# Ledger of designs, part 30: peptides against a protein of PDB entry 8HF1

Target 1, 320 residues: chain A of PDB entry 8HF1
Amino acid sequence: NVMLYATKPTEVMVSFPHQEQVLTVTRLISAEIEKFYVSLDLMNIGVQPIRRSKSLQCLRDPSKKSFVKQLFNDFLYQMKEYGIYAASIAIISLIVEFDIKRRQAETLSVKLMHRTALTLCEKIRHLLVQKLQDMTYDDDDDNVNTEEVIMNFSTPKVQRFLMSLKVSFADKDPKDICCLVFVERRYTCKCIYGLLLNYIQSTPELRNVLTPQFMVGRNNISPDFESVLERKWQKSAIQQFRDGNANLMICSSVLEEGIDVQACNHVFILDPVKTFNMYVQSKGRARTTEAKFVLFTADKEREKTIQQIYQYRKAHNDIA

## One batch from the design tools (peptide; made by RFdiffusion4, then SolubleMPNN)

Design b1_p10_7_s3 (from b1_p10_7, 4 letters changed)
Fold by OpenDDE base, seed 3:
Structure b1_p10_7_s3 (fold): chain B 320 residues (1-320), chain A 10 residues (1-10)
Amino acid sequence: as target 1 above (320 residues)
Amino acid sequence: REPVVYEPIE
């Protein structure tokens, strides 16, 4: 009985400096969102009809106000964790969502609420774009999507991630690359996807090497709330990754739900590994020969991260 | 910028 020792991936850590670069623009944006929450709490939008889902669990559709606050809280998280450049992409997703909700509004009060949220998003977008332009001293090249601008307006974590991609994949054959990037939040998938598209396009060594896609997890609340467009996008993205038309997949909890993807040679964990299940499922995708499992950690959290990985390794060996 | 260092988790 040759016990096929499954070749365990090489587990590596990349440390980044914990720099809370609190820019004046990020403080201003946070203060504008807080003022908006006070105004939002004072808005009378009436009693919202409870959508009876056919399933016996009356999942109270989150109040229309709660959904607005969730989107801005997710935006504030993206700005803090990934930086101003990532925030400039994330805000576009809020603009699109609030414009859709404004058009679908059944009452004037709800329409006004979404219009006010949209006006705030446009103000935030302007403040972010203006700050990205402050580094382009040359009058003629208004291109905020350069490698330099992306790197300078990204957090140390994102900078180390982008540098790791460049070092790992510069001038390689696209066919030899099968990369997963795990993030904690579903909205981060789309934000980091947009950032990577611009970074790859602006980085000659990666432009014809990396083709990114993203996959968002099923909505834990109800598959009925997944738009037909989101389901079509997920199926297309998975198929492109299976066919080799995409070689880098950004995902959240989706792969924990048993989506079958090919064995990968690189797995990047961009956010902290918070659960044993996330550790096992993400590591279990790094199954090729010489596969790498790469963790990103702040320098101050380095020892805690190492100890957590040792505990997860022990627990995994006790189950295997 | 400092080079990216991959530290093995032994």
Scores: peptide ipSAE 0.521, ipTM 0.937, DockQ to the pose 0.906
Fold by OpenDDE base, seed 2:
Structure b1_p10_7_s3 (fold): chain B 320 residues (1-320), chain A 10 residues (1-10)
Amino acid sequence: as target 1 above (320 residues)
Amino acid sequence: REPVVYEPIE
């Protein structure tokens, strides 16, 4: 029970400026997705035969349209919360997902729907990459993965997070690092992982120091929808982190209570702490004597964040 | 760029 250990990590806050990056490209992408939703609602996909598979998802969305909208809504969230650079990585995950769904489509109408979604993702990818290239003199795709491009096309939150990693881990022994990064959404784990790979590779002080891995939380809806591949990947990722082959783990807030992850010296909460359980579970991973529990907050939400942490501390002390 | 400041939550 993580609550029983009086882990006294140093709780710290990193403030970031609330800058709404109102980019024309972000507005254009949002408008293209909205147009696509109108088109998607007009698509006659027919009644999909409910396969007798106990998969709750086939029962909930016989049209498979809500799943398509969910993926694009998650993408829009990532673009807003993490920036254009993160969005350029996030869109690849949608491309892969829609290509898989297109290949698995049992009907021509469903195949066409996923093909249309895929075509939109490729258009979005092009718009994002083109915008990243506006800062690079060279048309080479490799030049969009520089520290400068990553930082300039990331939100202030992500900028402060990356700077926090650099300040915290520059020139440290990789063995002395056990870092967790908590994010709210499943797809954010992959997006931030890809961003960190590129950032670490472009940052000499971190290249041989940080080895990131990600863990996608289990979809509580059905273990049948988790591909055997995803389950194998999760097990491998946890094992690499246990063996010290990875020293930074990006995870969704649902580290299932059963995932025995080692005592960490750094815990970063990239997204707002929305629940007491998330606070206790994430804080309970920072178990070393010098462990840091790092929260990111907008300057405008600073006071509210502090008050929320005091409430959670009080509630934790009343149970302990 | 402004340095990252870790503000302790006391």
Scores: peptide ipSAE 0.531, ipTM 0.938, DockQ to the pose 0.901
Fold by OpenDDE base, seed 5:
Formats: C-alpha cells, sequence, structure tokens
Structure b1_p10_7_s3 (fold): chain B 320 residues (1-320), chain A 10 residues (1-10)
C-alpha cells in the first residue's frame, strides 16, 4: 500500500507558456477529421451481427462508430497537447488499428467505414510529415527525427519535458537513473515512447543514458482483447525496468491498480494531476533519497496547480 | 530557448 510510506520527494514545478498552435496544418487536420465525422454519422452500417463471444463489445459500441471517433479524438488530443511531431507518431498507431479493424470487419459496410478512416489517417500522416520536412533540406524521411525538428514541432510542455530530461540525465550513469513518466491517457504512453526513442537517439548526451519503455495498464474493460503479444510485451517491459535494462518507464494512471515498480529517483507528471489517488500513487513511487516529483503546468494554471498540490498534500498528511 | 527552471512547490 503506497499510502503507508510517508515519501517526501522534492516536489517541483516546471512552467510552460500557453501557446495556441497557430499552425495551418493543425487546423486543416482538425477540419478534415470534422468532415469525416459528418460523413461517419451519415454512414449506414446496419445492425451488426452479434457473435455470441463478442457480445460485450457489441453492447458497448453497437455502431462501431464510437470507437472510430475515440481514436481520432485521442489523436486530436495528442496533436494539441504534445504537438505535430508527437502527432506524426500517434497517427501510425491509428493506421495500424484501423487496418486491423478493416481486416476483422464482419460486414462490408464496417469494412468500408474502417477503410475510409484509414484513408484519412494516411492523408493526415502525409500532411504531418510534409510539415516536419519544411525544416529539412533533404526529402529524406529520416531527417525529420533530429533534435531540432522534434523540439520545434513539440508543444512548449513537451519542449520543457525534453529539456528537463536533458538537464537531469545528460552524461549520467544509466544505473543511477530510475525515472517514471506519468501520462493521463493509455494511448499517450506509446506516442511519448516513440517521441522519446527518437529524441534520445538524436541527442548524444542521452543516447547511451536513457533506455525508455512504456507500460499500458491492463484493459479491465476488455482483457479478452489484449493480444497475447501485448501481454507478453507488457510483462517484458516491466521486467526490463525491474532488471535495470530500461531506466525510464512511461505509464498511464493505471499504475494505481498494482503493478509493482521499484523506488524511483525521478517522477515526471507530464499531464495534469486530476485525482488525489493519482497524486499519492505517482508521488509514492519517488522513494529514493533526493527523489524529485516534477509537475508540468501552463503558466496560466500555475497558481491553480500549486493550490491543488497543497490540497493533496494536506489530504495525504491527514491520512498518514 | 529559455533554460528549464525547476520551481520548488513550497
Amino acid sequence: as target 1 above (320 residues)
Amino acid sequence: REPVVYEPIE
């Protein structure tokens, strides 16, 4: 029980400027997704055949349209919160998911729906990659993974996060690092993982220092849909982090439900702390001497963030 | 770019 240990990590805040993304490409992508939603709402996919073994999924999304909208909404969130570079990674996961769903489609109408979604994702990917290439002199797709491109096409929050990693971990011994990065959404774990892989590879001071992994909590809603591969990968990622073969773990809030992770010296909260439980569970992982608990906040939300942390500290001390 | 500043939450 993480609450039983009065961990006193140093709680620090990193502020970032609130920038509205004024990029024409993000507006274009958003408008294309909105047009697609109108088209999607007009699609007649009929009554889906209820296979007895899949009854629970059919009950949750009888139209299978809500899942499509969820994936695009999660993409839009990632593009907004993390930037164009993160969005270029996020869109690949949508492409993979929609291609799987297209192949698994039980009806022609559902197959066509997922095909249309996939076509939109490919268009979005092209628009994103083209925009990343605007900073590169070479048409080579590999040139978009430079530190400069990653930084310039990341939101101020992500820029400050990456700079925080560089300042905190440049040229350190990998063994002295045990870092957790908490994100709100399950889907963000993989997106930030891909971004970090490219950033670390492009940053000489971090290339042999940070070995990232990501952990997606068990999907309590549909354990049957976790591929055997995903479960094996998750177990492997956790084991690599326990064994010190990975020293940075990206986690969604689902660490609350009992993945035992070692004491860490750095805990980064990349997204806003929305619950007391998230605060206690994430802070409770920063257990080493001189452990840091780092929050990222927009400048405009700084005072509100501080007040929220004071409330959570008080509530934690009243239970301890 | 401005250096990262860690502000202690007192």
Scores: peptide ipSAE 0.533, ipTM 0.940, DockQ to the pose 0.900
Fold by OpenDDE base, seed 4:
Structure b1_p10_7_s3 (fold): chain B 320 residues (1-320), chain A 10 residues (1-10)
Amino acid sequence: as target 1 above (320 residues)
Amino acid sequence: REPVVYEPIE
């Protein structure tokens, strides 16, 4: 019954050109990570005892190597999907995580593994920052956080997303904005949050309009301490969004159904809608009058995206 | 840069 009377949000699509921008720096970074994987496979870290954390759900990777590879694979995905600017923020999260794990290492071999990963992240950070600086004509303005740099080193998808925020929210009253941004991956939430902070700060018409937050799902294999910090952050971020102290929330699809978030006037789907459940859950948050549900698609995938939305819309109407 | 166009999904 409540689903039948919900004002259906206006479903809109934003197309972006498919540009495989293969920058030399992205190839170099990928090759350095591949070389690191070869070295990592040769590292003898010993048989680590399977310490089951008290939580039955987090099978700690007994090798600790697959987790290291997962973080770098997630970084490579973010660099590809969101661009070099987003990658420069994403790499900082890896640096922080590997430094924590290096300090928490129970063995010298595990400490060395995380140290080697950290050294690679620092090298990658330098390569990314150097590439961002190549567009600053003034050698003296080390500020790679300008609107222009962010836009030029972002993928066409992210460029269209940022432009959509500017067009939708320029000079609006912050109280009239309740925006959700859905992303597929957990680590993308932090990356896009950092990108948005810098973009909003560099965009005068958004600086006092948008206050972003991010929310990450609970499913980290992270030690109990990181899980406590993340739970505290998640609770604080949700509360700020409920209280109107934040008006834009970045969420991963891993949002457990139990997180009560208010009805929003804008829902942006930054990544492809891969499941019917993601479609229903995300669209179901756009419940205000004149609510917009915004999808981003590559021009080449436009028809496929439309057909997929029609299938999901049909399936949703058949169960309503 | 091309303007952002919101295309309705009818």
Scores: peptide ipSAE 0.529, ipTM 0.938, DockQ to the pose 0.904

Design b1_p10_7_s4 (from b1_p10_7, 5 letters changed)
Fold by OpenDDE base, seed 1:
Structure b1_p10_7_s4 (fold): chain B 320 residues (1-320), chain A 10 residues (1-10)
Amino acid sequence: as target 1 above (320 residues)
Amino acid sequence: MEPVEYIEIK
């Protein structure tokens, strides 16, 4: 039980300016998704047979439209919270998912729905990549994966996170690093993983220092829907982190389900701590003597964040 | 870029 560990990591807050990236491209993308939702609601895809497996409390929307909307809403959240560079990575995950769903479609109408969603994702990808290229003054360097491009097209939160990684880990021994990065949503793990791979590769001081991995929390969806590939990836990622072949692990708050991750010296909370359980579980992973627990807050939420941490500390001391 | 402000929560 992680709650029983009397860990006293140094708790650090990093502030960032609350600036919404009001780019014309983000407004255009949002408007294209809203137009697509209107079109999607008008699509007649028929009634899908409800395979009543008793364990799938996920009410499969018999229209499969709710799942399509969920993926685009998740993408819009990534674009807002992490920026257009992170969105350019997130959209690839949607492309892969919609292509799989298109191939698995039992009807022509469902196949067409997923094809239309895929076409929109390719348009969004093009708009994002074009905007990332607008900063590459050199016509010949198609490389949008530079430190400068990543930083300029990331939200202030992500900028401060990347700067904090660089300051914390530049030119350190990889063996002395055991880092967790907590995010709220499971799809953010893949997005931030892709961003970190590109950032580390573009940052000489980190290239041979940080080896990232990610864990996708188990869906409450039956293990039958977890692709054999996803299960293999999770087992491999956890094993690499245990063996020290990876020293930075990105995970969602769903570490509740008994993934024994080793004691870490750094824990980054990239998204707001919303629950006492998330606070105790994430802080309970910072178990080394000099462990740091780092949280990110908007300047306007600074005082509220401090008060929330004091309430969680008090509640933790009352049960310890 | 402005320096990262680190605040220890005491």
Scores: peptide ipSAE 0.523, ipTM 0.926, DockQ to the pose 0.864
Fold by OpenDDE base, seed 2:
Structure b1_p10_7_s4 (fold): chain B 320 residues (1-320), chain A 10 residues (1-10)
Amino acid sequence: as target 1 above (320 residues)
Amino acid sequence: MEPVEYIEIK
């Protein structure tokens, strides 16, 4: 029970300026997705046979359209919350997913739907990459993965997160680092992982210091939809983190209560702490004597965040 | 870039 350990990590708040990156490309992408939703609603894909999942909870959307919209909505969220650079990585995950779904399509109409979604993802990818290249003199895709491009096309939150990693871990022994990064959404884990790989590779002070891994939370929808591959990947990622072959783990806020992750010296909360349980579970991973629990907040939300943390501390002390 | 401001929540 994570609540029983009086973990007294140093709780740190990092503020970031509330800058809405109003980029023309972001508006264009959003408009293309909205046009696609209108087109998607007009698509007749027929009634799909409801395969009885043994898990009672997942009524497969007989239209499969809601799942397509969910992926694009998650992409739009990532683009807004993490920036264009993160979006360029996030779109690849959609491309992979829609290509898999296209290949697995039992009907021509469903195959066409996923093909249309895939075509939109490729268009979005092109628009994002072109915008990243506007800062590079060279047309080579590898040149978009520089520290400068990553920083300039990331949101202020992500910029402060990356700077916090650099300040916290520059030239440290990799063995002395056990870092967790909590994010709210499943797809954000992969996106931030890809961003961190490129950032670490472009940052000499971190290249041999941080080895990131990610853990995708179980889909609350059905364990039957988790590929055997995804389950194997999760087990491997946890094992690498336990063995010290990875020293930074990106995870969704639902570390299922059964994932025995080691005591960490750093816990970063990249997304807002929305619940007391998230606060206790994430803070309860920062167990070393000098452990840091780092929160990111917009400057305008600073006071509200502090008050929320005090409420959670009080509630925790009343239960302990 | 501006330095990261760290505020300890006491």
Scores: peptide ipSAE 0.528, ipTM 0.926, DockQ to the pose 0.878
Fold by OpenDDE base, seed 3:
Structure b1_p10_7_s4 (fold): chain B 320 residues (1-320), chain A 10 residues (1-10)
Amino acid sequence: as target 1 above (320 residues)
Amino acid sequence: MEPVEYIEIK
């Protein structure tokens, strides 16, 4: 009986300095969103009709106000965790969503609420883009999508992630790369995807090496709320990754739901590993020979992260 | 930028 010792991936920790980049622009944006919440609470939008889903669980459709606040709270999280450059991409997703909701509004009051949210998003977009342009001292090159601008307006975590991609994959054969990037939140997948597209395009050593895709987990609240477009996008993204037309996949909780993705040689965990299941499932995708499992941690959380990984290893060995 | 410190978790 040759016990096929499954080759365990090499587990690597990358530390980053805990620098809260408290820029004046981030404080201004946060204050504008807080003022908007006060105004939003005063808006009379009437009683919203409860959508009867056919399933016996009356999941109260989250109040239209609660959904607006959720999107701005998710945006504030992206800005804090990933930086101003990532926030400039994240705000476009809010603009698109609020424009759709404005067009689909059944009442004038709801239409006005989404219009006010959209106006705030356009103001935020302008403030972010203006701040990205402050580094382009040369009058002629309005291109805010350079490697330098991306790096300077990203958090230390994102900077270390991008550097780790460059060191790991510079001038490699695209066929030899099968990379997963795990993030905690579904909205982060799209934000980091947009950031990576611009970074790869602006980095010669990666331009023909990495082809990113992203996958968002099923909406845990109801599969009926997944747009036909989102489901088509997920199927297309998975298929491109299986066919080798994409070699880097950004995922949230998707792999917990049993999406069969091929064995990967690199797994990056961009956000803190909060659960044993996340650890086992993400690490369990690093199955090739010499596979790497890379974690990112703040310097202050280094020891706590190491101890947590040892506890997860122990718990995993007790189940295996 | 400072080189990325890679620590293998043994």
Scores: peptide ipSAE 0.528, ipTM 0.925, DockQ to the pose 0.862
Fold by OpenDDE base, seed 4:
Structure b1_p10_7_s4 (fold): chain B 320 residues (1-320), chain A 10 residues (1-10)
Amino acid sequence: as target 1 above (320 residues)
Amino acid sequence: MEPVEYIEIK
């Protein structure tokens, strides 16, 4: 019954040009990560005893190598999908994580593995920051966090997303905004959050309008301490969004169904809608009067995206 | 930059 009377949000598609930005720096970074994987496979870290903590069936990667590779693969994905600017923020998260893992290392071999990963992340950070500085004509203004730098080093998808935020929210009353941004991957939430903080701060018409937060699903691989910090952060971020202290929330699709988020007037889907469940759950948050549900698609995938949305609408109407 | 093209999916 509640689904039948829900004002259907206006579904909007924003197209972006498919540009494979093949920058020399992205090729160099990818090659350095591949070389690191070869070295990582040769590292003897010993057989780590599977400390089954009794309660969580989380298969801790006994090698700890797969987790390291996952983080770098997620970084490579973010660099490809969101651009060099987003990658410069994403790499900081890897640095923090590998430094924690290095300090928590029970063996010298594991400590060395995380140290080597950390050294690679620092090298990647320098390569990214140097590339961001190439556009600053003034050698004295080390501020790579300008609207121009963010836009120029973002993918066409992210450029269209940022422009859509500017057009949608410029000089609006913060209280009239309740915005969700959905992304596919957990690590993208924090990356896009950092990008949005810098973009909003560099964009006068948004500085006092948008207050972003992010929410990540539980990481089953993280130690209990990280899971406690993440749970505290998640609760705080949701509460700030409920209280109106934040008006833009970045969420991954891994949001457990138990997170009660209020009805929103804007829902942005930054990544492709891959499942009917993602479509229904995300669209189901756009419930206010004149709510907008905004999708981003490459120009070449426009027709396929429209047909997929029609199929999802049909399937949703058949179950309603 | 090119204007954002908004297409309403009817």
Scores: peptide ipSAE 0.522, ipTM 0.925, DockQ to the pose 0.877

Design b1_p10_8_s1 (from b1_p10_8, 3 letters changed)
Fold by OpenDDE base, seed 2:
Structure b1_p10_8_s1 (fold): chain B 320 residues (1-320), chain A 10 residues (1-10)
Amino acid sequence: as target 1 above (320 residues)
Amino acid sequence: MPLLPPFTLP
């Protein structure tokens, strides 16, 4: 019975301007991905055998093409929602994934498909990195990982998130920090983790204050080997967070799986709260004295978000 | 720009 005696967290809503940063590079990348989808649809990869793993009740993705499209769609989402800096980190995860899939390919046609996807990811990475470098006036510092570059190439949501971290945690004792960051998608956990590593390293006031870690939900589509590695990583990440070796945890659906993370003093919801269950479970982790539960909303969606939170508060009080 | 203080949800 986890509901008795938690101090109600202070609920905070951070508004951000709805700016569609229409960068030419994002349009070019989107157009290259769409061209690739047309090419991918024309690729004959043959009939793939439906392998049931005995360990996974779920069918392995019957279409290796749908998985490729899913990864690029998740990348496009991250580029739109978090900005081109986050996209430069996200694309590396696709490169790693497609290189693994290329090496694991059972047929030449599947190997070629993953190779073509990999080549596109490398092209996208170059376009992103070049755009990040266009703002570095110093030709000598290939370091696109400055606070300024991260901030300038992040969406207003991510800018407000990073600033909220800086204001909340600058020069604090790392032991006094137990922070959760909730995101909707598993791939976003790793992307925001990479972004935060670079941001913390570039921000003196957060160096040695914040130690981030991430957890991804189980992928029912992952090969048995990937699922074992993911499980080992999750266990290690949870343990580091429990031991205080990490004080900021980025997670998606982790709470739905019954993963017990400690009571936190800060909970950030980076993506929109879509369900009452997500609201209750995430808010329910902010249990320390003076705990903060921080939501982000576009200015245009502020009223709608407030109304939704009041509905969730009412529903929670009617059950309590 | 000064970070606008986090708005407490009313």
Scores: peptide ipSAE 0.019, ipTM 0.612, DockQ to the pose 0.138
Fold by OpenDDE base, seed 5:
Parts: sequence; structure tokens; C-alpha cells
Structure b1_p10_8_s1 (fold): chain B 320 residues (1-320), chain A 10 residues (1-10)
Amino acid sequence: as target 1 above (320 residues)
Amino acid sequence: MPLLPPFTLP
């Protein structure tokens, strides 16, 4: 039981300015998605059979219009929370998902729906890449993966996170690093992983120091919806982190699913701590000597965050 | 942007 370990990591709160950078490109992308929703609502996809699970729970049919809207809403959230650079990576995950679904489509109407969604994702990708290229003199897609471009097109939260990694780990021995990064949402793990790969590669002081991996919680809805590729990746990523071949692990809610992660010296909470359980479990992974537990908060939410963490500390001490 | 020093939570 993780609650029984009296771990006293150094708790650090990093504040960031709440900048709603209303870039013209983000408005344009949002407007294109809204136009797509109108067109999607007009599409006749026919009556889809309600796949009931053996547990009588109505499985969200992944071929439904609502699932397509969910993926785009999740993308819009990532673009808002992590920035344009993160969005350029996040859109690739949508492209892959819609291409898989287009190939798996049982009907021509569902195939057409996923094709239309895919066409929109490609348009969004081009708009994002073009905006990243505004800082590059060269039309080379690889030139958008510089430290400068990543930092400029990331939200203040992500900027502070990347700076905190650089300051914490620059020129350190990879063996002395065991880092967890907690995010709220499953799809954010892949997005932040791709961002970190590019950032580490573009940052000489972190090159060969940090080896990131990601793990995603099992979809409680059905293991049958997880691609065989995703399951293989998760198993490999966890093993690499256990073996020390990876020293930074990005995870979402995975600790709630009984995946035991080793004791770490750094724990970053990139997204707001919403539950006492998340606080205790994530903090409980910062177990080494001089372990750091780092929280990120908007300046406007700083006082509220402090009060919430104080309540969680009190509640934890009353149980310990 | 200046690295604001990490504030230890009291």
C-alpha cells in the first residue's frame, strides 16, 4: 500500500503565466473543426449495431460520430494546454487513428466519414507545420524541431516544464536519473513523449542524458480496442524503464491501475492534481534520497493549488 | 524567460 511509505520528497511548485495566446492559426483550426462538425452531423452513416459488451455496458462504438468528435475535442484541448508544437505531434496520432478506422470500416459510409476526418487532420497538420516554419528560414520539416521552435510554440506550462528538466538534468549521469512525468489524459502521454524526444535531441546538455518512454493506462472500456502495437509498446516501455534503459517515464493514471513503478528521484505533475489519490500515489513514487516532487500551476490558480495541496498533506498525515 | 526559482511549498 503506497500510503504506508513516509516519503518526504522536496515539494516544489513552479508557477507559469496564464497566457491564452490567441494565435490566428489556433482560431482557424478551431473554426475548421467546427465546420467539420456541421458536415459530420449531416452525414448519413446508417444504423450502427450497438455492440454490447458481455458486461451489458454499452461500449462506445468507435465508428460513431461522437468518437470522431471526441478525438478532435481532445486535440483542441492539447493545442490549448500544451501549444502549437505539441499540437503538431498530437495531430499525427489522430491521422494514425483515422487511417486505422478507415481501413477497418465495415461500411462505405463509415469509411467515407473517417476519410473526411483524415483529410481535415492533414489540413490541420499543414497549418501547424507552416506556422512552425515561420521561425525557420528553410522549408525543411526537420528544422522545425529546434529547441527555439519547441520553446516558442509551447505554452508557458510546457516551457517551464522543459526548463525544469534542463536545469534538473543537464550533463548528469543517466544512471542517477529516475524521472516520472504524470499527465491527466491518455493521449497527452504520446504527445509529450514526441515533444520530449525532439527537445532532448535538440538540447545537447540532455542528449544521451534523458531517454524518455511513455505508458498509457489500459482502457477500462475494453482491452479489445487497444491495438496489439500499443500493448507491445507499453510492455516494452515499462521493461525499459525497469531495466534503466529509459530514465524518464510519462504516464497517465497508470498507478490507479496497479502498475507498480519503481522508486524515483524526480516526479513531475504536468497537469493539475485533481484527486487526493493522485497526489498520494504520485508523491509516493518520489522515494529516493533528495527526491523532488514538482507541481506546475498557473499564477492565477496558485493560491487555490497551495490550499488544495495543504488539504491533501493534512489528510495524508491524518491517515499515516 | 527568467527561470523563476522553484518555490518549495511551505
Scores: peptide ipSAE 0.019, ipTM 0.609, DockQ to the pose 0.145
Fold by OpenDDE base, seed 4:
Structure b1_p10_8_s1 (fold): chain B 320 residues (1-320), chain A 10 residues (1-10)
Amino acid sequence: as target 1 above (320 residues)
Amino acid sequence: MPLLPPFTLP
């Protein structure tokens, strides 16, 4: 009943050209990860001792290799979907995660596995940074964080997203902004957060306007020490967003799990709307009279996206 | 590149 009187947000679709950035560096990185997977499959990590920690479902040995592969697969996805600049941020998250796992390793073989993964991440980081520096005259790592470098090494989707933020929020009062950015994957939240921090800092019209935060989903794959830090981060990030100390929140499927986020005036869906629940839950956060619900679609997928949104609108009206 | 104006979903 309360949904029938909710002001329907203005639905906006931003199209972008489907450009595969076929950079030589992207191919080199993919080939290095594939070689690493062959090496990883040959690694004998031994039988892990089942330490009965009451909270640690000891992930069997295949799950530790599977987790390493998942992180690199998520990195490859981010590099493809968001671009080389986003990949340079994403790889830092892998470095941190593999260093934690290396320190937590109970066996020399598992420690070596995470060390080898970490060494590959450092190599990938250097390849990415070197590629970002192709547009800079100075060898300074801070010089790669310019608006121009971020835009040029981002996919057309991310370019359109950043431009949509600039047009929507340039020189506005921070108090008038309550923005959600939905992404599909938990690791994308961290990646887009790091990208947005650098973009906002490099963009004078946004520097004092947007304060981003992010929420990551529960890690079902590593319920360990990371889950406590992630839960503390989530609580802090949500509280900052409620208190108005942050006005842009990047989130994944976490909002489907019953995290209470306030009503927003802007909702951006950066990734494809794959489910009816994601459509309803994300759109249901755009509750102000002038609320905007912004979708991004490749030009080639535009018609299919429109048809899918009409099906979701119909299904939503049949339940309301 | 000019921002193509956001298309309102009809």
Scores: peptide ipSAE 0.019, ipTM 0.625, DockQ to the pose 0.145
Fold by OpenDDE base, seed 3:
Structure b1_p10_8_s1 (fold): chain B 320 residues (1-320), chain A 10 residues (1-10)
Amino acid sequence: as target 1 above (320 residues)
Amino acid sequence: MPLLPPFTLP
């Protein structure tokens, strides 16, 4: 009986202070979105045609209003969990989506709804960019992407994550790095990717070391609604990571979909581990010699997080 | 601020 001692990764927990930085700009943006929801509920967009999927299950197309509210709710979540700098990147994704939906609108009422949403996103973008510029003495748009601005306008969780990347990877050989970053939500993958691109470009010790990529899990709700662009992006991102052209992959629930990701030497869990399966699957990717599995927790939730991870370790050792 | 020492979960 050769007990294959599966090399257990070193588990690391990074604590961060619970700072509710309630910035005035965050309250203003939240209030503008709430006012928009009241106006959106009053909008008459007419009866929308139910697209019959080719499969006999009437997947109710999410109401066009519900989809608009979902995008703004996901934006508000990203602003709260990752900070104002991450929100400035997240809002661009909403602008792009609402501009596409505005152009694809089959009715004038739906076109107007997406136009009103787009105008709100542009206002939010200006409020966020103006707040980032308040720390820069120069009105140059290029000056908001500095390491200092990124760090100061990020939540304590994101600050500790970026510091952990810098300490872990500064001046290393890119070939020796295979890093996964797990996030809870699919929209967070793209937001954190944009943040990391700017952070790596502004950080000399990382600029030639880390090449980030992101992968969004397949939308289990409708594989038919995955844009041809998203599917091409996923295939390209996976291939770049397999070829070593990218050495840091940001992903959500990608492991549940059977995507064969290489054995990694670093796994970061940016968001709370909510399930045993998430713990086992993400930890199971840290397979190299000296692999690190890094968790982030708020100081207030530290004891509860330790107890939860201990329960998951026990359950994993009883099954493995 | 120093990175709080990585608490290796025992």
Scores: peptide ipSAE 0.020, ipTM 0.602, DockQ to the pose 0.132

